# Peptides against a protein of PDB entry 4PN1: the designs that were tried, part 218

Target 1, 261 residues: chain A of PDB entry 4PN1
Amino acid sequence: KIEMNFLNKPIVPDTTKVISNFLTHYLITEPVEHVEIEAKLGTLIDLETQNRFEFPVMNETILNPEFNLRTRFESDMTASEHKYLNEFLNQAFRDSQKPGRLPFAYKHTKQVDLFYETEDNSRDKIRVSKNQSDNQVLACVKKRRVADLFLYCPNDAFDIRISISDELPVSMPSGNQQPSLTRLKDRVGYVHQEIKIDLTKTTQNDPVYDTTERHELEVEFGNIADLRDRAQKAKDGMEAPLFRRVQLFMDNVRILRREHS

## One batch from the design tools (peptide; made by RFdiffusion4, then SolubleMPNN)

Design b1_p30_1_s3 (from b1_p30_1, 15 letters changed)
Fold by OpenDDE base, seed 4:
Structure b1_p30_1_s3 (fold): chain B 261 residues (1-261), chain A 30 residues (1-30)
Amino acid sequence: as target 1 above (261 residues)
Amino acid sequence: EILVPPIGSDNLENRMLAEVDEIYTKLNAK
């Protein structure tokens, strides 16, 4: 008979604990009411070198947010990388449709995001999202970035930013207000076990800057209510359900960040 | 369609850019 270890019990990775604690803080301790929790693939860039940040570690490492490492995170990838991930996820989707598997759900969304300045001169902009086909309003929110947790992944194609955001539903801007920014988004979304994986191509024209195109991949918790419940249980001393959900989330992230063209 | 429209396609990029331009044109016309 083989046992897992000398206690014959599963061990929770430290990464899982750290992330779980991070999430619990913003779910329960200082709760964000309309919380969005997502991980984006990208690159930690050293501001001094403008190259990928080099940290003296050999594996996935959560960076301490209390330290200013003089880095920026670029949530972008090349078109070829994005295409590869699209193909990869498409294959995963197909495979999941087979008997005995839990199937992916799929959604393709084309939307226009209109950004408006707030009346109170808040740094946060109001985002109105409309469907490109019928111009119906999909959402009107004020999104505020609350916190970030960065993972340096030296062995993988991408680093990771886990973000806590507050997406406050707000009323539509006044009809006389002009958007300060407009973005076109083409998003392919995959959902598996309530984890959302989105490939997004964003196109933005700026009168001052050249037209910018961004290719993003994000992984999001699709069931915040469940996650909050799990976090509450964790605060109450039952951590296992939260750890399991975070582990699932991170495993999906880990799969994706290893893939590149 | 499961695939994101062909990434890196000049045609796609041009179409998207055209759409953006149309949006801005409409905004500027108001």
Scores: peptide ipSAE 0.160, ipTM 0.565, DockQ to the pose 0.012
Fold by OpenDDE base, seed 2:
Structure b1_p30_1_s3 (fold): chain B 261 residues (1-261), chain A 30 residues (1-30)
Amino acid sequence: as target 1 above (261 residues)
Amino acid sequence: EILVPPIGSDNLENRMLAEVDEIYTKLNAK
């Protein structure tokens, strides 16, 4: 007879616990009201070398946010990498439609984001999102980055940034105000078990700077209410539901960051 | 209507996205 371990009980990876605690803090302890939680694939860049950072670790490692490691995170990837992920997700979508599987949902959206400066000169900008097809307003929010958690992944194509953001609904800017920045977004989205996976091509038009393009992949918790409920239960001593949800999220992230052309 | 894939995609990507869209449409029609 073989057992899982000397307790013969499931064990939770430390990574799952650390991330769960991080999420619990911003869901329950210091709750963000309009919280968005997403992981972006990208690269931790060493500011000194301008190359991918090299830590003396051999596997996925959560970096301690209390230390300034002199890094920046680049969420951009190459067009070929982005294409490969698109093909990979398309195949995953098809496979999920088979009997006995939980199916993916798919959505394609094109929108324009208009950024406006706030009257109080805060660093946070108002974002007005419009549908490119009919110019209808989809959202008007003030997004604030609350916290980041970085995962260095030396064995994979990408590092990971998990971000906590506050998307506060706000009133539309004055009609006389000009956008400080515009972003055109072409996004294909996949949803599986309420986890959202988005591939986005962004064209940024800056009045002062040159036009830039980015290719991004993000994984987002699609059911924040459920996640908050799980986090509350964890705070109350029942951690398993939260751990399971975080494990699911991270497994999806791990699958994606390993895929490259 | 077949959804237009991301701008700058090649023919292969376009075909794959079209296939996904077709499947999705069929599922929603059910």
Scores: peptide ipSAE 0.047, ipTM 0.505, DockQ to the pose 0.012; fails the geometry check
Fold by OpenDDE base, seed 3:
Structure b1_p30_1_s3 (fold): chain B 261 residues (1-261), chain A 30 residues (1-30)
Amino acid sequence: as target 1 above (261 residues)
Amino acid sequence: EILVPPIGSDNLENRMLAEVDEIYTKLNAK
């Protein structure tokens, strides 16, 4: 007879614990009211070299936010990589429709984001999102970045930024106010077990500068209420449900960050 | 380049959209 270990009990990876604690802080300890929790695929760039950051580790490593590593995170990928991930996720979608599997859901959204300056000229802008086809307002929010957690992934195509944001619903800007920035977003969204995976192509037009495009992949917790409940249970001494959800989330992220054209 | 949907997704659009919308609604719930 074979056992898992000398305790014959499941063991939780340290990465899962660290991330779980990070999330618990902003879900329970200092709760963010309208919290958004997402992981973006990208590259940690060394500000000194302007190349991908190199750290003396051999596997996925959560960077200590208390250290200034002089890095920036580029949440972008090439069009080819983005296309590959699109194809990859499409295949995953198809495979999940087979009997015995949990199916993906899919949504394609084209929206325009209009950014407005606040009356007090705060750094946080008001974002009005509209459907490109009918100009219907989808959302009007003021987004505040609360915290980031960076994962250096030397063996994979991408590094990871886990971000916690507060998306505060706000009133529409006055009709006489002009947007300071406009972004077109073409997004395909995949949902599996309440984990949302979005591929987003963003186009930004600048009257002075050339049009810029970004290709992003985001993985987001699709059920914050459930996650918050799990985090509360963890604070109360029952950590397993939270660990399981975080493990699921991270496994999906790990799958995706290994893929490239 | 353009983002393309999975083959066959159109046939499942209504159900899938509903499910996705439900998830999006839950994203900001606590």
Scores: peptide ipSAE 0.192, ipTM 0.717, DockQ to the pose 0.016
Fold by OpenDDE base, seed 1:
Structure b1_p30_1_s3 (fold): chain B 261 residues (1-261), chain A 30 residues (1-30)
Amino acid sequence: as target 1 above (261 residues)
Amino acid sequence: EILVPPIGSDNLENRMLAEVDEIYTKLNAK
């Protein structure tokens, strides 16, 4: 017989605690009403070197937001990396369809995002998302970035940005308004245990600049109500359910960030 | 480069879409 440690009790990694506390703040303490919580794969770029950020650590490390590290996060990857992840997730999908497994769900969407300036000329833009095929309005929101948590991952292909956003549903812009920006999105979505994994190819046409493409992978909590419930329980002294959910989320992120072409 | 669906997804489209929609519904019910 083996034991997991000298107490024979589960121990929660500090990373899980830090992230859980971060989420709890914006779920319970200072609740964001229309909260979106996602992790994006990308690269922390050192603004001084314009190369990937280098820090004297040897593993996944949550960066302290109180320190200005003079970095930017590039939520992008190469087409080949994106293709590899697509293939990887496709294989994971197939494997999950086997007996005894929890199956992935899959959805492919092609949409256009139209960005509009607000009447008050606020920093936040209104995003109207439409289905490319029939122009059905999928969403009309004013998205506000509330907070970010960055994970430096020196051993992996990608670093991670966990973002808290407020997606406020708003009315459609007036008919006389023209979009300031239009983006085409080709997205394949995978859902497993209410965790959403999206691969998105974004095409942006600029009259001045050449057409640019962005390749993104994001992991999102698909059940905010459940997560909020878990966070509330954590505030009430029962942290385990939240920790488990965060661990699941992060493990999925960790799997993905380790993969590369 | 294009995004491609997993093999067999077409056969599971209805079920898969329903499950995804459920997740989106839960997400949007925040």
Scores: peptide ipSAE 0.149, ipTM 0.713, DockQ to the pose 0.016

Design b1_p30_1_s4 (from b1_p30_1, 16 letters changed)
Fold by OpenDDE base, seed 1:
Structure b1_p30_1_s4 (fold): chain B 261 residues (1-261), chain A 30 residues (1-30)
Amino acid sequence: as target 1 above (261 residues)
Amino acid sequence: EIIVPEIGDDNLENRLLKLVNDYYEKLNAL
């Protein structure tokens, strides 16, 4: 007979515990009302060298926010990397349709995002999202970034930023207001076990700068109510349900950041 | 250009789209 370890019980990775505690803080301790929790693939850039940050570690590492590492996070990737991930996810979608598997769902959306300044000139802008085809309003929100957690991944193509945001639904801007920024988004969203994976191409026209295109991939928790319930149970001493959900989320992220053209 | 998954059955595609829509509606309600 073979056992898992000398206790013959599952062991939770330390990374899972750290992330779980981070999420619990903004779900339960200091709760964000309209919380969005997502991980973006990108690159930690050293502000001094403008190259990818280098840290003396050999594996996935959560960076301590108490230290000023003089870095920025770039959530962009190359067109070829984005194309590869698109093909990879399409194959994963097809494979999931086989008997005995839980299937992916998907949705392809083309939208325009219009950003408006607030009357009080606050840092946060109002975002109005519309369908490109029929100009139907999809959403009107004010998004506030609450917290970030960065993972340095020296063995993978991408580093990771986990972000906590507050997405507040707000009223449409007045008709006399002009948008300060307009972005076109081409997005395909994949959903598996209530984890959402989005591939997005964003085109931005700047009056001063040439048209810029960004390629992004994000992974998001699709059931916040369930996650909040799990976090509350964790605070009450039952941590296993939260750990399982965070492990699922992180495994999906790990799969994606390892894949490259 | 973003390429969507190939689905062999149009009926299946409609079912999947419904699932996605229901999911997003649920998310927006939270």
Scores: peptide ipSAE 0.209, ipTM 0.670, DockQ to the pose 0.015
Fold by OpenDDE base, seed 2:
Structure b1_p30_1_s4 (fold): chain B 261 residues (1-261), chain A 30 residues (1-30)
Amino acid sequence: as target 1 above (261 residues)
Amino acid sequence: EIIVPEIGDDNLENRLLKLVNDYYEKLNAL
């Protein structure tokens, strides 16, 4: 006879607890009203060496945000890596359409993002997103980065940044205002069990900097209301629903960060 | 079909990171 452990009960990995607590803080304790929660694949770069940071750990680990480790996070990847992930997700999409599976949803969008300075000269810019085909306004928001949680993943192709952002809906900028920055976004989105996976190619036209291309992959919680409900239950002593949702999210992230060309 | 995404702003990313760092500095100062 085999048991799971000496309690014969499932246990929750520490990583899941730490992330769950992080999310609970910004969902419930100090709630962000229009919260966006996403994980981006990228690289933790040592500011001193300009290479990927090397920590004395052998597996996935959450970095303590209380310490300044003199790192920056590069959310960009190579075109070949991005292509590989796209092919990988396309195959996953196809496989999920088979009987007995939960299917992916797929959406391809092309939009232009216009960034405007605020009248009060706040650090937060207003972002107006428009559909590239017909210039219809998709969104107008002021996005504020609230918090980050970094995962160093020495055995995988990418490190992870989990970000909490506040996307406040705002009125359109005055017609006399000019955008300070324009971005073109070509995005393919995959949704599975309300977890969004986006591959985005961005082209930025900066008046000061040359046109640059970036290739990003992000994983986002697609149902914030449900997540907030789970977080509230966790605060009330029932942690299992939140842990399960965080585990699902992180397992998807783990799958993706292991894939590379 | 392989879809290649289009361009993001590196400067914006850096500014966002600064905001996060400033936030934690404020927390540590309390």
Scores: peptide ipSAE 0.018, ipTM 0.304, DockQ to the pose 0.028; fails the geometry check
Fold by OpenDDE base, seed 5:
Structure b1_p30_1_s4 (fold): chain B 261 residues (1-261), chain A 30 residues (1-30)
Amino acid sequence: as target 1 above (261 residues)
Amino acid sequence: EIIVPEIGDDNLENRLLKLVNDYYEKLNAL
């Protein structure tokens, strides 16, 4: 007979606690109304060297946002890496369809995002998303980046940015307004236990510059209401449900960030 | 370049998600 530890109780990794507290702040303490919470795979770049950031740690580490580490985060990967992850997730999808497993769902979406400037010249742009096939409006939002939490992952292919955003639904821009930017997005979204995993290929055409293509992978909490409920319970002294959900989220992120071709 | 899974039905996505989520929550409640 095996026990989990000398208390025979599950323990919570410190990373889980830190992230849980971070999320609780923006879910409960200073609640973001239309919150989106996602983790993007990418690379922390040292602004001085323009290479991947090097921090004197040996494993996954949440960077303290109070310290200016002079870094930027590049939420991009190579086409090869993206392809590998696509194949990996497709296999995971297939495997999950087997008896005894919880199956993935998936959705393939091709959309065009049109970005519009706001009247007040605010930094936040209005994004109109349309389906590429029929030009139907999928969403019209003003997305505000609220907070970021960066994880330096020296042992893995990617670092992680967890972002809190406010996606405020807004009215469509006036008909006379022209978009300042257009992006084509080809996205396949995988959903497992209400965690969304999106592979996105973004194409941006510039009349002056060559067409640029970006490859992104993001992991998102698919059930914000549930997460908010869990966060509230945590504030009320019952932390386990939140910890479990965050642990699930992070485990999925960890699986993905360590995959390499 | 994006390749979708060979298995699956988009029209079943919502139903599947519900089933999965229900099962997940049930399991966590045990």
Scores: peptide ipSAE 0.219, ipTM 0.641, DockQ to the pose 0.017
Fold by OpenDDE base, seed 3:
Structure b1_p30_1_s4 (fold): chain B 261 residues (1-261), chain A 30 residues (1-30)
Amino acid sequence: as target 1 above (261 residues)
Amino acid sequence: EIIVPEIGDDNLENRLLKLVNDYYEKLNAL
């Protein structure tokens, strides 16, 4: 007979606890009403060198937000990396359709995001999202990024930014107002066990910098209500459900950040 | 361009798309 440890019960990695506490704060302690929680793949860039950030650690490390490391996060990847991840996820989708597996769902969407300035010149812009095909309004929101948690991943192709955002539904801008920015989004979404994985190609026209294209991959919690419930239970002393959900989320992120062309 | 998985069953595709739609609707409702 073998046991997993001298207590013969599961132990939770510290990374899971730290992330769980971070999420609990914005789900329960100081709750964000219309919360969105996502992880984006990208690169922590050292502002001084303009190269990938280097830190004296050997594995996945949550950076302490109390310290200014003079970095920026680039939520982007090359077209080839993006293509590779697309193919990788396509294969994962196919494999999941086999008997005995939990299947992926997928959706391909093309939308245009129109950004409008607010009358009070607030930092947060109003975003109107429309289907490219028929111009039907999908959403009108004011999104505020509340907090970020950065993971430095020296052994992987990408670093991670976990973001807490407040996506507040708002009324449509006045008809005479023109958008300050327009973005085209080509997105394929994969869903597995209520974890959403999105590959997004964004095209933005800029009067100064011409047309720019960005390739992003994000992983999002697909059931915030459930997550909030788990977080509440954690605050009440039952942490296991939250830890399990966070572990699932992070394992998916870990799989993806290791893949590259 | 981003591509979706190729599937051999249109019915399966519809079911999967529905699941995704339901998921997104749920997300937007929260």
Scores: peptide ipSAE 0.027, ipTM 0.515, DockQ to the pose 0.015

Design b1_p30_2_s1
Fold by OpenDDE base, seed 1:
Structure b1_p30_2_s1 (fold): chain B 261 residues (1-261), chain A 30 residues (1-30)
Amino acid sequence: as target 1 above (261 residues)
Amino acid sequence: SELEEQKELLEKFLKELEEWNKKLEELNKK
């Protein structure tokens, strides 16, 4: 016989509680209507040294947003790192198809994003997303970043930014309006237990700078309605369902951030 | 069957992956 602990009751890591509270705030307390919740792999950069930030901790640590640490977050990686993660996820996909496992779903998309200025000169641009092959409109939204939570991960290849965004559906821009920016996205998406993992290559032409490429990996909650329901239950005193879902999400993030070429 | 569905999904995945991997290889050469 084994027991979980001396009380023989489940206990959740403090990290899970902190993140759960963060999510509950923007799901329930001050609810974002069209909420998107994602974690991006990247690097916390010290603005003074321009190197990866160093903090006097030895493990995964949620940074307190009340403190200005003079850092920026670079949500990018090398092409080699991106390729390695792609190969890793491909293998995970194959393994998940075996008997006794829950299978991944897969989607490959080629998308063009057109950004438009708003008529009211809002700082938030309208993004029209189209399929590259047939120019079918996939979405027209105004996306606003609401909040960020940063995790410093000294033992792993990447740090993490968890972001809360409001993705508001809006009307298409006027037909005579020209886009201020065009961005190409080549994305492979993996879905496991309603957690989305996306590898994205972004190509952008800049009038001042040459064509730039960006390589990103993001993990997203694929079922916001379920997550909101769990968060509501947590506010009502039943926290376990929310904790379990957040733990699942974070474990997937932890697996990915440990991988490096 | 579930197995057949999984095989079809895998075949589709592998086909699409070839194009993706080719692009990533090109990026690594830069």
Scores: peptide ipSAE 0.016, ipTM 0.379, DockQ to the pose 0.011
Fold by OpenDDE base, seed 2:
Structure b1_p30_2_s1 (fold): chain B 261 residues (1-261), chain A 30 residues (1-30)
Amino acid sequence: as target 1 above (261 residues)
Amino acid sequence: SELEEQKELLEKFLKELEEWNKKLEELNKK
């Protein structure tokens, strides 16, 4: 006879607990009203060396936000890496269509984002999103970054930033205002068990800064209401549903960050 | 004008996205 451990009970990884607590704070304790929760694949850059950050750890490590580690996060990846991930996800999509599996959903979108300064010159800009094909307004929002959690992943191709954002719907900017920034997005989206995975090529025109092109991969919780419910249950002493959802999310992230061309 | 320059840049960006989209479509067909 074999048992799981000396208690013969499941044990929750510490990473899952830390992330769950982080999410619970912004879902329940100090709730963000229009919350978005996403993980981006990228690289933690050491500001001193301008190379990938090197920390004396041997595996996935959540960085303590209370410490200034003198790092920046770069969410961009190479075109070859992005291509490889696309091929990988395409194969995963195909495999999921087989009998006995839960299928991916797939969507391709082309979007234009126009950023406007607020009347009060606040830090947060208004983003007007339009469909590229017909210029239909998809959204007008003010997005505020609330918190970040960084995972250093020395054994994988990418590090991870988990971000909490507040995306507040707002009225359209006044008539004579010009965009301060224009961003074109070409995005392929994969959805599996309400976890959204997006591969995005972004072209950005900034009047002040040089034109930039980015290749990004994002993993997002697609059902915030369910996640909030799970977080509330966790606060009430039933943690298992939240842990399971966070574990699912993180396992998907872990799969993706291990892939490299 | 500044507006014309912005339009030209936007057109350039759209072209680049179209090229990328074509590559993506080719990948998605496999």
Scores: peptide ipSAE 0.000, ipTM 0.292, DockQ to the pose 0.011
Fold by OpenDDE base, seed 5:
Structure b1_p30_2_s1 (fold): chain B 261 residues (1-261), chain A 30 residues (1-30)
Amino acid sequence: as target 1 above (261 residues)
Amino acid sequence: SELEEQKELLEKFLKELEEWNKKLEELNKK
């Protein structure tokens, strides 16, 4: 008989604990009502060197937000990297359809995001999302960035930003208001065990800077209610369900950030 | 049917591939 360790009990990685605590704070302690929790693949850039951030660590590590490391996060990748990830996920999708596996769900969406200034000139803009094909309103929200947690991943192609956002549903802007910004989003979405993986191509027309294109990969918790329930249980002393869910999320992120063309 | 679903998915993948190929061609012309 083989045992996992000398206690014969599962051990939770420290990263899982830290992230779980981070999530619990914004799910339970200071709850964000319409919370969105996502991880973006990108690059931590050193503001001084304008190169990828270098830190004296040899593996995935969560950066302490209390320290100003003079970094910025670029949530972008090359078209080739994005294509590679798309092909990778397509293969994963196909493999998941086999007997004995839990299948991916797949969705391709094309939407237009219209950003409007608020009447109070707040920093937060109202985002109206419409389907490109029929102009049906998909959402009207005011998104507020609440918190970020950065993971430096020296061994992988990408670093990670985990973001907590509040997506407050709001009324549509007045018909006389013009959008300050318009973005086209082409999103390929994969869902596995209620974890959403989105490959997004964003096109933005700027009168001054011409058309800009961004390629992003996002991993999102698809069942916030379940996650909140798990977080509550964790606060009540039963941490295992939350840890398991966070571990699953992070494993998916780890798979993706290791893939490169 | 399962077969129809698979065909639809394949068509989606092919369309995506075509779009990427077109983009790559455009990038290579620059």
Scores: peptide ipSAE 0.014, ipTM 0.352, DockQ to the pose 0.010; fails the geometry check
Fold by OpenDDE base, seed 3:
Structure b1_p30_2_s1 (fold): chain B 261 residues (1-261), chain A 30 residues (1-30)
Amino acid sequence: as target 1 above (261 residues)
Amino acid sequence: SELEEQKELLEKFLKELEEWNKKLEELNKK
């Protein structure tokens, strides 16, 4: 028999540990009540060069948030890249429907996001999401970005931002309030093993600037309750379930960030 | 069935994506 290693025990990649600890902090230690955890594909941009940042590393690496590296993260891709990813995911969807596989679920959503200023002049805007077809309210939330973890991926087409957000359900703005910003979203969502993969085309009309279009891909933990349970178990000394879930999540992210036309 | 609905949605999305790609190609030619 061949053994995994000289201990014959699974070994956890350091990346998995770091991310798991990051998640555990905001799931258990300082718990975010309505937590959303997602990874977005994009590019770490050097603010000085306005090009993709070049770090002196040769593989996927988590950037230390304690250091200001003078970078920004652009959660965007070209339309062609977005199209390619869509085709790729469509094929993955089809393949997953075959016998012996776990199937993808698929959902297409066209929505309008209306952003409203809060009465308390908080930085966080209220977002009202409506279906484009019937104007049915899908959600009314105040989203707060809690924390980010950036992964520089020199060997792949995209870098990654893992974000912890608090999506607080709030009451609808008063009928007399006008939205400060309107955003159209065309989202195609794929779900596999409770991991959500969303391709989103966003169109925003700025009164000052021309219409801007963005193409985004995000990977989200679809079962936060399960993830929180796993994180609690990790705090209690059983880390394996959390590590496995984070590994699954990251493997999906890794697949996607490597794909480009 | 839910599966059939998902397939229909996927087909619609693929069609929309193709249309989008055509538009992008047209934009890239200008």
Scores: peptide ipSAE 0.018, ipTM 0.405, DockQ to the pose 0.011; fails the geometry check

